# Peptides against a protein of PDB entry 5EG6: the designs that were tried, part 41

Target 1, 151 residues: chain A of PDB entry 5EG6
Amino acid sequence: RLRSQTVSTRYLHVEGGNFHASSQQWGAFYIHLLDDDESEGEEFTVRDGYIHYGQTVKLVCSVTGMALPRLIIRKVDKQTALLDADDPVSQLHKCAFYLKDTERMYLCLSQERIIQFQATPCPKEQNKEMINDGASWTIISTDKAEYTFYE

## One batch from the design tools (peptide; made by RFdiffusion4, then SolubleMPNN)

Design b1_p15_5_s4 (from b1_p15_5, 8 letters changed)
Fold by OpenDDE base, seed 5:
Structure b1_p15_5_s4 (fold): chain B 151 residues (1-151), chain A 15 residues (1-15)
Amino acid sequence: as target 1 above (151 residues)
Amino acid sequence: SRPVPVFQAKPIPAK
């Protein structure tokens, strides 16, 4: 017998002009690849190419057009965000969204809220920052409406 | 059980 834990899902959603997490509703988001030197703003230039970890992106709600601040998408290794990973982003792999130009702040799910979570430096590994589970996101196709995970 | 954050997103080409 293998012991397992049912993992529930919450989806990033825009409601009432705010980002939140919903168990029943979800929004479709565009991921825009930006240049590393792109400034913050409502207007931004999108670049061509495959998104790689370490690159700057904009998440934009396909319905409302609301966007989060510039993010750096980072690869996740268990409970850590990798600072130097640069391979192509995979929808099958967990990712973290570092809020650019902050002190280790990451986009995080806390119950029904979307918050900023400050990662802790990993003393033994300089290329990693410790994050919580809520800061580890999964990117899924817009064709999918529901997922269930088991651990 | 614990909640896992998930969002639906896809990269789009440059305009």
Scores: peptide ipSAE 0.056, ipTM 0.572, DockQ to the pose 0.119
Fold by OpenDDE base, seed 2:
Structure b1_p15_5_s4 (fold): chain B 151 residues (1-151), chain A 15 residues (1-15)
Amino acid sequence: as target 1 above (151 residues)
Amino acid sequence: SRPVPVFQAKPIPAK
């Protein structure tokens, strides 16, 4: 069986103080590296250094200043999030954003909404947990700056 | 270091 399917690109966007998915508009976000023991809050201390998978980050809208809760950026392999990957984050690889201190909740696109999706454990692969397509993201640099690591 | 500006994109299946 073959199905005729079209693929559209959705972008994370902030409008009216809310995060949503837009097919036409995208917001520029700052990705801030945090210390692993940084507490949740609107005020946070940014850590210097390269961003690697497994580290804690904050996504902040460059325009509105709206921020998501602390996230752990994880590498994606097919339909799974890798729990132990620690190499530098690459725009060429899919990533998932685990909401820190939750029970496997990931930032997820559902139609036009941004929701939390609970990943399913992989009993046979302890270093992986299953996510859906909506929880897999691609990081793309803005036209003003390339994604660069800082020491 | 400084914040790196990025945007998130995701291909979604559509009819």
Scores: peptide ipSAE 0.058, ipTM 0.630, DockQ to the pose 0.027; fails the geometry check
Fold by OpenDDE base, seed 1:
Structure b1_p15_5_s4 (fold): chain B 151 residues (1-151), chain A 15 residues (1-15)
Amino acid sequence: as target 1 above (151 residues)
Amino acid sequence: SRPVPVFQAKPIPAK
């Protein structure tokens, strides 16, 4: 039989100079595509084009302008992040945000806070890393630059 | 680039 489990949805947003999670409020972000060799900084050069898994991105709060460090957006399969997937990012799939140039650190929701979580290597699969549920994100796109969603 | 709301659903213990 299938195992069932109660779930709660959290939304990424910025408040008080920090990244938070909310059960009621949605944060809207600009997701910017960067070159693979783009350096870290508040100012960065944005590339045109569709975002693919494996590419470097910046998440910028549409309201405050606050940005996370450079991330590599990765495809998620079950409880693993795929290291070599390169197809276009889809809203139909979960994704993970690898903190670029870290030791397997991923953007993770823990309670009401956004933290870094270290993924575990997959012993039998070199192209995968084990992540927890908090490191798996769902993307919902919007056409509005000024967008607020309430549950 | 586009505005992209991001959310995550997490399993929680049942009350």
Scores: peptide ipSAE 0.036, ipTM 0.518, DockQ to the pose 0.024
Fold by OpenDDE base, seed 4:
Structure b1_p15_5_s4 (fold): chain B 151 residues (1-151), chain A 15 residues (1-15)
Amino acid sequence: as target 1 above (151 residues)
Amino acid sequence: SRPVPVFQAKPIPAK
């Protein structure tokens, strides 16, 4: 399961066609690597290879097959999302999920809901965007190509 | 690479 760093009792879960947070239930997800130019759609082409920060991914519920819109997985430094990090995704680091083609919208855990939270640009650090605690996630995977996230 | 069929989730609200 994916979890926020600041709400350890809440985990991303899919139920009834909706994404939500639960303290009792959790969801396992696949993160599929996409090409940067892959279009949004119900069906997409998965790219082979290790996932790096900055790349486009699809987050898919392992049970229901429900998917979020295309995301860009970004490395997190404290309470900022890094825009230029491109190293392989690591379980040792927090991450953020930018909703691709939005105005700095990130996947965010807010109480029991999953929402889009708008990050604030960092004027003095152009390679960073300020996110809230709910937009910082921990991921756990057993591989580095097509990730299955669970806890 | 391979095509993967999925079901798109409902839009999540903004904050």
Scores: peptide ipSAE 0.014, ipTM 0.429, DockQ to the pose 0.102

Design b1_p15_6_s1 (from b1_p15_6, 8 letters changed)
Fold by OpenDDE base, seed 4:
Structure b1_p15_6_s1 (fold): chain B 151 residues (1-151), chain A 15 residues (1-15)
Amino acid sequence: as target 1 above (151 residues)
Amino acid sequence: MKKLKAKKVLYPERA
C-alpha cells in the first residue's frame, strides 16, 4: 500500500517551463493524497492514509518543487485504464494519472516530454478506456519502510 | 491534515 510519501518514477525535470522526463532515469517525487473536493491551486491540503485508485493526488517534483495539476490515479490493465477500481495502489501494478476534470486526458510521456494524451473509450467495456504505453507509469516508494504489499 | 505550497502548477501540453 502506498501512502502520501516520496516516490520514484521516470525522471521528471523542468525545462523551458515544462516537465520533461527520461525513460532511463529515475527521479523522486512527492505524491500527496487530496480530498476529492480539493480545489486546484498552488496551495493544497493533503490528507493522511493509504492511497487508493480513483483518489485525487498531487505530484510534486522533489528537484524543482513544481507540481502537476490534480490527478486521479487509476489502475492499469494492459493498455486500459480502469475507471472504477478503488483498491489500494500497489507498486506491483502500473498506474495512470488522469488529469482531473478533463475529457479523458492522461499524463503521458512522449519522446522526452510530458504531455496530455486523450484516452479512447472502450465501446464494450464502459469501465475502461484505452491508453498508450506512454501513459502507463511505474511508481516505486523511495522509503520501503513506508510501503507494504497488498494481497 | 497539512497545507502545502508548490512553486508552480504546470499544465502539460496536449498531444
Scores: peptide ipSAE 0.440, ipTM 0.897, DockQ to the pose 0.848
Fold by OpenDDE base, seed 5:
Structure b1_p15_6_s1 (fold): chain B 151 residues (1-151), chain A 15 residues (1-15)
Amino acid sequence: as target 1 above (151 residues)
Amino acid sequence: MKKLKAKKVLYPERA
């Protein structure tokens, strides 16, 4: 399970005051849990606890302090983002980062750039949105704390 | 609860 902590992900990093991507680099970030009603801004209040899918998070570069806008972390099933999943985030699964208050825009890696990719609604499943591989992320905790849990 | 401040909020380009 994931909580507010330091994490690493492939490709994503900050360079020259902007977010960039590199296949040769791993970015180190703080992932912070926010309240659902937290406003957008450079200043924000962080919650304690385990992060669940559907919750609002903030990604902050551990080196530069640069941040992305508020994101909703969503569970990924193959090429779809699940809109109603609310179980605890597992590092065993890929996730997607929905840019909060947008029209299905997701954080996406495309040709060494970080972009917003617009997901397509699933015609047969209203609780899913179709995303591409670039919008599927793997995050790895850099925290040394160890936990044992059963689901 | 803890209040934090980022240096800047960056918005990725749209595609």
Scores: peptide ipSAE 0.427, ipTM 0.893, DockQ to the pose 0.903
Fold by OpenDDE base, seed 3:
Structure b1_p15_6_s1 (fold): chain B 151 residues (1-151), chain A 15 residues (1-15)
Amino acid sequence: as target 1 above (151 residues)
Amino acid sequence: MKKLKAKKVLYPERA
């Protein structure tokens, strides 16, 4: 399960005040849970709790403080984004980041650039949208926990 | 609840 915390994802990082992508670079980000009705802006209110698919999140670079627009984190099934999944986000499963209030635009890696990719509707599956591999992301938590056991 | 402030919001280019 994923909470509002520091995470990392492949390719995505910030350099020179802009988001960049590299197959050899991993960026660390804060992923923040927002209310569904939270407005876009440099200032935002963060919610507590576990992040579920379908919820609104903010990605903020832990190094530069640069942020992406509000995103809806969605579950990925093969090459489709699920529109109605609402279970807790799993670090063992790929996800997609829908740019909120757009026409099916998703955060996508293309030729080492971060772009918006428009998903294609699934005619016979209204709860799915077709995305490409570049729009599928893997999240790894960077938070560490230490435990001590006693006999 | 906690209010945060980002340095800047960047919009990726459209394909």
Scores: peptide ipSAE 0.431, ipTM 0.891, DockQ to the pose 0.914
Fold by OpenDDE base, seed 1:
Structure b1_p15_6_s1 (fold): chain B 151 residues (1-151), chain A 15 residues (1-15)
Amino acid sequence: as target 1 above (151 residues)
Amino acid sequence: MKKLKAKKVLYPERA
């Protein structure tokens, strides 16, 4: 299960004040659990506990302190993001990061860039959205990670 | 509960 902690994910890192991907480097991030009603901003309040699918999270680069916008972490089944899954996040499964308050925009790796990819609705399965492989992420917990945050 | 501050919020480009 995943708690608010330092994690690494597929090639994601910050360089030159922007998010990038590198085949040679996995960036370390702190994933923070937020309240569903937490507002967007550089300052945010984090919660304790295990992270569940459907909850709002913040990813903060452990090196630069840069953050992504509020994300909803969603469970992935094959090439679909599940909209109503609420079980605890498992590191054994891929996940998707929905950019909160967008029209089905997901965090996506395209070539060496991090972009927003718009998922396609599933007409026959209202609880699912079609995503591409680049929008499926693997999270790995980091036990001994050095990270910096600002309080 | 803990309040944190990020250096900057970065928005990825749209596809």
Scores: peptide ipSAE 0.446, ipTM 0.898, DockQ to the pose 0.907

Design b1_p15_6_s2 (from b1_p15_6, 6 letters changed)
Fold by OpenDDE base, seed 3:
Structure b1_p15_6_s2 (fold): chain B 151 residues (1-151), chain A 15 residues (1-15)
Amino acid sequence: as target 1 above (151 residues)
Amino acid sequence: SKTLKAKKVVYPPLA
């Protein structure tokens, strides 16, 4: 289970005041759990607890203090983001980061750039959105806490 | 709860 803590993800780091991608580096971030009604801003209130899919999170670079906008962390199934999954986030599963209050925009790696990629609706499955591989992320906790994993 | 302050909020460019 994932909670507000320090995490690492490949291909994401901050350089020169912007988020960039690197195939050679892992970025270290704080992932913070926010209330669903938390407003966007440089100042934000975080809450304790285990993070579930569908919840709002804030990624802050542990080195620079730069932050991404509010994100909704979503479970990934192959090349789709699940819209209604609400189980605890597991390091065993890939995830996607939906940019809150956008039209299906997801945090995406494109070559050496971090971009917003628009997911397409899944015609036959209303609870899924189709994403590309660059929008699928792996999270590794840097904390030494014990975790319960759900396969 | 705890209030934090980031140095900057960065919006990635659109595809």
Scores: peptide ipSAE 0.575, ipTM 0.933, DockQ to the pose 0.928
Fold by OpenDDE base, seed 1:
Structure b1_p15_6_s2 (fold): chain B 151 residues (1-151), chain A 15 residues (1-15)
Amino acid sequence: as target 1 above (151 residues)
Amino acid sequence: SKTLKAKKVVYPPLA
């Protein structure tokens, strides 16, 4: 299970005021749980507790303090994001980060860039959206500010 | 609950 804590994710880090991708380095972030009605801003109120799919979260770079907009963390099944999953987030599963209040925009890795990717609705399954592999993320929790993963 | 402050909110570019 995942709770508000420091996490590392591959291919996401901050450099020069922007979010970048790195094949060799992992970015360290604080993942914070927000209320569903929390407004966007540099200041935000966080909650304690376990994070569930479908909840609103903030990713803040542990080094630079830069943050992404409010995200809804969603469970991934193969190449689809599940819209109605609400179980606790597990590090055993890949996840997707929906940019809150957008038209199916997800945090996505494209080559060396971090972009917004628009998911495609699933025609036969209204509770799913089709995402690409770049929009599927792996989260590794860590208690350290710096994390290095060796393959 | 606790109020935090980020240095900056960054929006990734569109695809």
Scores: peptide ipSAE 0.578, ipTM 0.933, DockQ to the pose 0.951
Fold by OpenDDE base, seed 4:
Structure b1_p15_6_s2 (fold): chain B 151 residues (1-151), chain A 15 residues (1-15)
Amino acid sequence: as target 1 above (151 residues)
Amino acid sequence: SKTLKAKKVVYPPLA
């Protein structure tokens, strides 16, 4: 299970004030659980507990303090994001990060860039959206401790 | 609960 904690994911790191991809580096981020009604902003309130698919999270770079917009973490089944999965997030499964309040935009790795990729609806499966491989992420938890930003 | 402040919120570019 995944709790609000420091996590690592490949191909995601911050450089020069922006999120970039690195084929050789793992980015360290803290994943924070937010309330579903938490507003977007640099300041946000985090919750304790296990993270479930469908919940709103914040990814914050443990080094720079840079954050992505609010994301909804979604379960991935092959090349689809599941919209209705709500079980606890498992590190054994791939996940997708839907940018909250967008038209099916997902955090995506494209070559050496981090971009928003628009998922395609599944016509016959309303509970699924088709994503590309770049929008599928693997999360590996790291030490559970307070992260420190380096300025 | 705890209130945190990120240094900056970054929006990745669109594809």
Scores: peptide ipSAE 0.574, ipTM 0.931, DockQ to the pose 0.901
Fold by OpenDDE base, seed 2:
Structure b1_p15_6_s2 (fold): chain B 151 residues (1-151), chain A 15 residues (1-15)
Amino acid sequence: as target 1 above (151 residues)
Amino acid sequence: SKTLKAKKVVYPPLA
């Protein structure tokens, strides 16, 4: 299980006040668990606990303090984001970050840019949205004490 | 729970 903690991503980092992609550097971010009704803002209240898919999180760069908007962390199955998964987040699984209160916009790596990618609905699978590889992320914990294994 | 403050919130550009 993943708790609110510092995590690292290879292709997401902040430079010059903007989010960039990097093939060489790992960016360190705090992933904070928010309440479902937490409002957007530079100030936000975080809650303790293990992060589950479907919950609202806040990613904050540990170096610059830059933050992304509120995100819903979703489980990824192949090229789809699962809308109803609610099990604890695991480092063994890919995840997607849905930008809360958008029309299926997901955090996405495109070439050397971080963008919002609009997922395509899956008519035959209402609990899934089609994403691309760039919208699939892997989280690596930088603090073992804040992570417990979940198979 | 505790209140945190980010420097700023950045919205990535649309595709």
Scores: peptide ipSAE 0.597, ipTM 0.936, DockQ to the pose 0.933

Design b1_p15_6_s3 (from b1_p15_6, 7 letters changed)
Fold by OpenDDE base, seed 3:
Structure b1_p15_6_s3 (fold): chain B 151 residues (1-151), chain A 15 residues (1-15)
Amino acid sequence: as target 1 above (151 residues)
Amino acid sequence: SRTLRAKKVLYPPLA
């Protein structure tokens, strides 16, 4: 289980006041749990607790303090993001970050840049959206005291 | 709960 804590992910880091991507660098971020009704802004209220798929999170660079917009962390199954998964976030699974209140926009690595990629709905599976590989992320906790394995 | 303030909120560009 992942609690609000410091985490890292490959490719994503902040440099020069902007989010950048590098295949050779890992960025350290605080992942904060937000209430579902939390509004967007530079100021936000964070909650303590275990993070589950489907919940709203805020990623903040631990070095620069730069933040991404509110995200919904979603479980990934192969090339699809699951819309209704709600189990605890695990390092064993890749995840996707849906930009909240957008039309299926996800954080994506493309040509060493962080962009928004629009997922395609799955015609036969309403609870899934098709994403590309660049929109699939791996999270590694840097604070083991606040992380437990999910089985 | 805690209230935090980010330096800036950045929106990545569209594909």
Scores: peptide ipSAE 0.490, ipTM 0.919, DockQ to the pose 0.931
Fold by OpenDDE base, seed 1:
Structure b1_p15_6_s3 (fold): chain B 151 residues (1-151), chain A 15 residues (1-15)
Amino acid sequence: as target 1 above (151 residues)
Amino acid sequence: SRTLRAKKVLYPPLA
């Protein structure tokens, strides 16, 4: 299970005041759990506890202090993001980061840049949205003491 | 709970 803690993800780092992607560089980020009704801003109130899919989170670069907008962390099943998953986040699974209050926009790796990619609705499965590979992320905890294995 | 402050909020560009 993943708690609010420092994590790393491949390709994501901050350089020159912008988020960049590199296969050779790893960025360290703190993932913060927010209330569902937390407003957007440079200041935000964080909560302690285990992070579940569907919850609102903030990613903050531990080095530069740069942050992404509020995100909803969603479980990934193959090429789809699950809209109704609410189990604890597992490092064994890929995840997607939905930009809160957008029309299906997700954080996506494109070439060497981090962009917003619009997911495609699944007509037959309303609880899923189709994402590309670049929108699937792997989270690795950098604080082993706070990690508990979860299948 | 606690209140934190980020240096800046960055919005990634659209695809």
Scores: peptide ipSAE 0.489, ipTM 0.918, DockQ to the pose 0.936
Fold by OpenDDE base, seed 2:
Structure b1_p15_6_s3 (fold): chain B 151 residues (1-151), chain A 15 residues (1-15)
Amino acid sequence: as target 1 above (151 residues)
Amino acid sequence: SRTLRAKKVLYPPLA
């Protein structure tokens, strides 16, 4: 299970006031759980506890202190983001970061840059929307992590 | 709960 803590991810780090991508460097970030009604801003109130898919989170670079906008962390199934998943976030699975209050915009790696990628609705599955591989992220906790494994 | 402050909020460019 994932909770508010320090995490690392490949292809995401801040340098020179901008987000950059590197296959060799891992960015260290604080991931903070926010209330669903938390407003956007440089100042924000965080909650303690385990993070579930569908909840709002804030990523803050541990080095520069720069933050991304409010994100909704969503579960990934193959090339799709699940809109209704609400189970605890697992570090064993990839996740997607939906930019809150956008039209299906997700945090995405493209050509060594971090961009917003617009997901495509799934016509036959209303609870899913199509993303690319660049919009799938792996979270590695630098703190104690609790894992739930299902066989 | 606690209140935190980031130095800046960065918005990635659109695709």
Scores: peptide ipSAE 0.486, ipTM 0.918, DockQ to the pose 0.920
Fold by OpenDDE base, seed 5:
Structure b1_p15_6_s3 (fold): chain B 151 residues (1-151), chain A 15 residues (1-15)
Amino acid sequence: as target 1 above (151 residues)
Amino acid sequence: SRTLRAKKVLYPPLA
């Protein structure tokens, strides 16, 4: 199970004030659990506990303090993101990061950069969206690390 | 709960 903690997402790091991807460089990020009604902003309130699929999270670079916008972490089944899964996040499985309040936009690795990729609806399964491999992420827990963002 | 402030919120570019 995944809790609010420092984690590493494969290939993701911050450089030059932007999020980048590299097969040789890994970034350490703190994943924060937010309330469903938390507003977007540089300032945000976090809560403790186990993270479940469907919940809102914030990824903050431990080194630079740069953050991604609010994300909904979703369970992945093959090449689809599940819209209604709500069980605890498992580090044994891939996950997807939906950009909250967008039209099916997901964090995606494409040619060594991080982009937004629009998922395609599944016509036969309304509770699923089709994503590509670049939008499927692996989360690896790391030991607690220092962070530079403000509290 | 804690209130935190990130340096900046970055939006990745569209595909």
Scores: peptide ipSAE 0.494, ipTM 0.918, DockQ to the pose 0.901

Design b1_p15_6_s4 (from b1_p15_6, 7 letters changed)
Fold by OpenDDE base, seed 2:
Structure b1_p15_6_s4 (fold): chain B 151 residues (1-151), chain A 15 residues (1-15)
Amino acid sequence: as target 1 above (151 residues)
Amino acid sequence: SKKLKAKKVLYPPRA
């Protein structure tokens, strides 16, 4: 399970006032759970507890203090984002970050850059959206000394 | 709950 805490993800890091990507670097971020009705801004109110898919979160760089806009963390099934999953976030599974109040825009890694990628609706499954591999993220908690990964 | 403040909010470019 994932709580509001410091986490790391591959590729994503902040340098020179912008988000950059590197296969050799892990960015350290604090993930904050927000209320669903929390407004966008540099200031935000965070809540404690376990994070569930479908909830709103804030990612803040632990080094620079720079933040991404409000995101909805969504469960990933293969190359699709699940729109109705609401179970607790598992670090064993990849996730996608939907940019709140956008038309299916997701946080995406593309050629060493962080961009917004527009997902495509699944015609046969209304509860899913098609994303690419760059929009699938792995979260690793930094408050644990050891981690177990399953393949 | 508690109030936090980020240095800046960055919006990644759209593809």
Scores: peptide ipSAE 0.497, ipTM 0.916, DockQ to the pose 0.945
Fold by OpenDDE base, seed 4:
Structure b1_p15_6_s4 (fold): chain B 151 residues (1-151), chain A 15 residues (1-15)
Amino acid sequence: as target 1 above (151 residues)
Amino acid sequence: SKKLKAKKVLYPPRA
């Protein structure tokens, strides 16, 4: 299970007022759970609890305080994002971050940059969107805690 | 619930 806490993800960090990626650097972030109806802004209200796929989250750099826009965390199956998964987020599984209120735009690592990548609909699977490898992320908790993982 | 304030919201560029 993943709850609102400090986490790290590959490559992502903030430098010079922008999000950057580095193969040698892991950024530490707060992942915050939001209400589904929370509006976008520099100020936001955070909910307590365990994060489930499909929920709205905010990623905030623990060092700089810079934030990404509201994201929906989605479960990843191979190279697809699952649109309707709602089980608790597992650190054993890859995830994708859909930029809320966009046309299938996901956070993506491209070279040394973080960009928005537009996923392609799966023609025969309406509950899936095709993403590239750069849009698949792994969450690593930096807290000293015991976690329950789901298969 | 807790209200937080980020320094800035950054929008990554589109591919």
Scores: peptide ipSAE 0.487, ipTM 0.913, DockQ to the pose 0.941
Fold by OpenDDE base, seed 5:
Structure b1_p15_6_s4 (fold): chain B 151 residues (1-151), chain A 15 residues (1-15)
Amino acid sequence: as target 1 above (151 residues)
Amino acid sequence: SKKLKAKKVLYPPRA
């Protein structure tokens, strides 16, 4: 199970004030659990506890202090994101990061860049959205000592 | 709970 902690993804890192992707570099991020009603901004209040699918999270680069917008972490089943899954996040499964308050936009790796990719609704399953492989992420927990706080 | 502050919020470009 995943709690608020420092995590790494294979291709995601920050360079030059922007999020970039590299097959040769790993980025370390702190994943923060937020309240569902937390507003967007540089300042935010984080919660303790286990992270569940469907909850709002904030990814902050442990090196630069740069953050992504509020994300909803969603469970992935093959090439689909599950909209109603609410069980605890497991590092054994891939996940997707939905950009909160967007029209099905997900964090995606494409041609060594981090982009927003629009998922396609599943015609037969209203609780699923079709994503590509680039929008499916593997997260690995790291040592909490790698986190650097920026005020 | 804890109050935190990031340096900047970055929005990735759309595909």
Scores: peptide ipSAE 0.472, ipTM 0.907, DockQ to the pose 0.899
Fold by OpenDDE base, seed 1:
Structure b1_p15_6_s4 (fold): chain B 151 residues (1-151), chain A 15 residues (1-15)
Amino acid sequence: as target 1 above (151 residues)
Amino acid sequence: SKKLKAKKVLYPPRA
């Protein structure tokens, strides 16, 4: 199970005021669980506990201290983000990061740049949104002693 | 719970 801790994903770094990523490098980030009603800002209150899909999180670069805006972590099924999944986040599965309070915008890697990608609604499956491969992420805890695998 | 502070919040560009 994933909780507020240091994690690793595709390397993210800041250039020109924007996040960039490399598929060949992995960077370390803090993932923090927030309350659903937590406001956006440089200061935020962190909750303890296991992170579930559908919850609000903050990603903070462990090196620079820079953060992405509030995200909702969502479960991925193939090329769809599941809107109603609420089970504990599994490090064995891909996830997507919905930018909170946007119109279906997801954190996406495109040509080693981090952008917002707008997901397409699924007409016949209202609990799903279509995302691209760049919007699918893998999270790996960097502290093996502070997490438990969830299958 | 505890309060944390990030250096800066950066918004990725929209596609």
Scores: peptide ipSAE 0.497, ipTM 0.916, DockQ to the pose 0.857

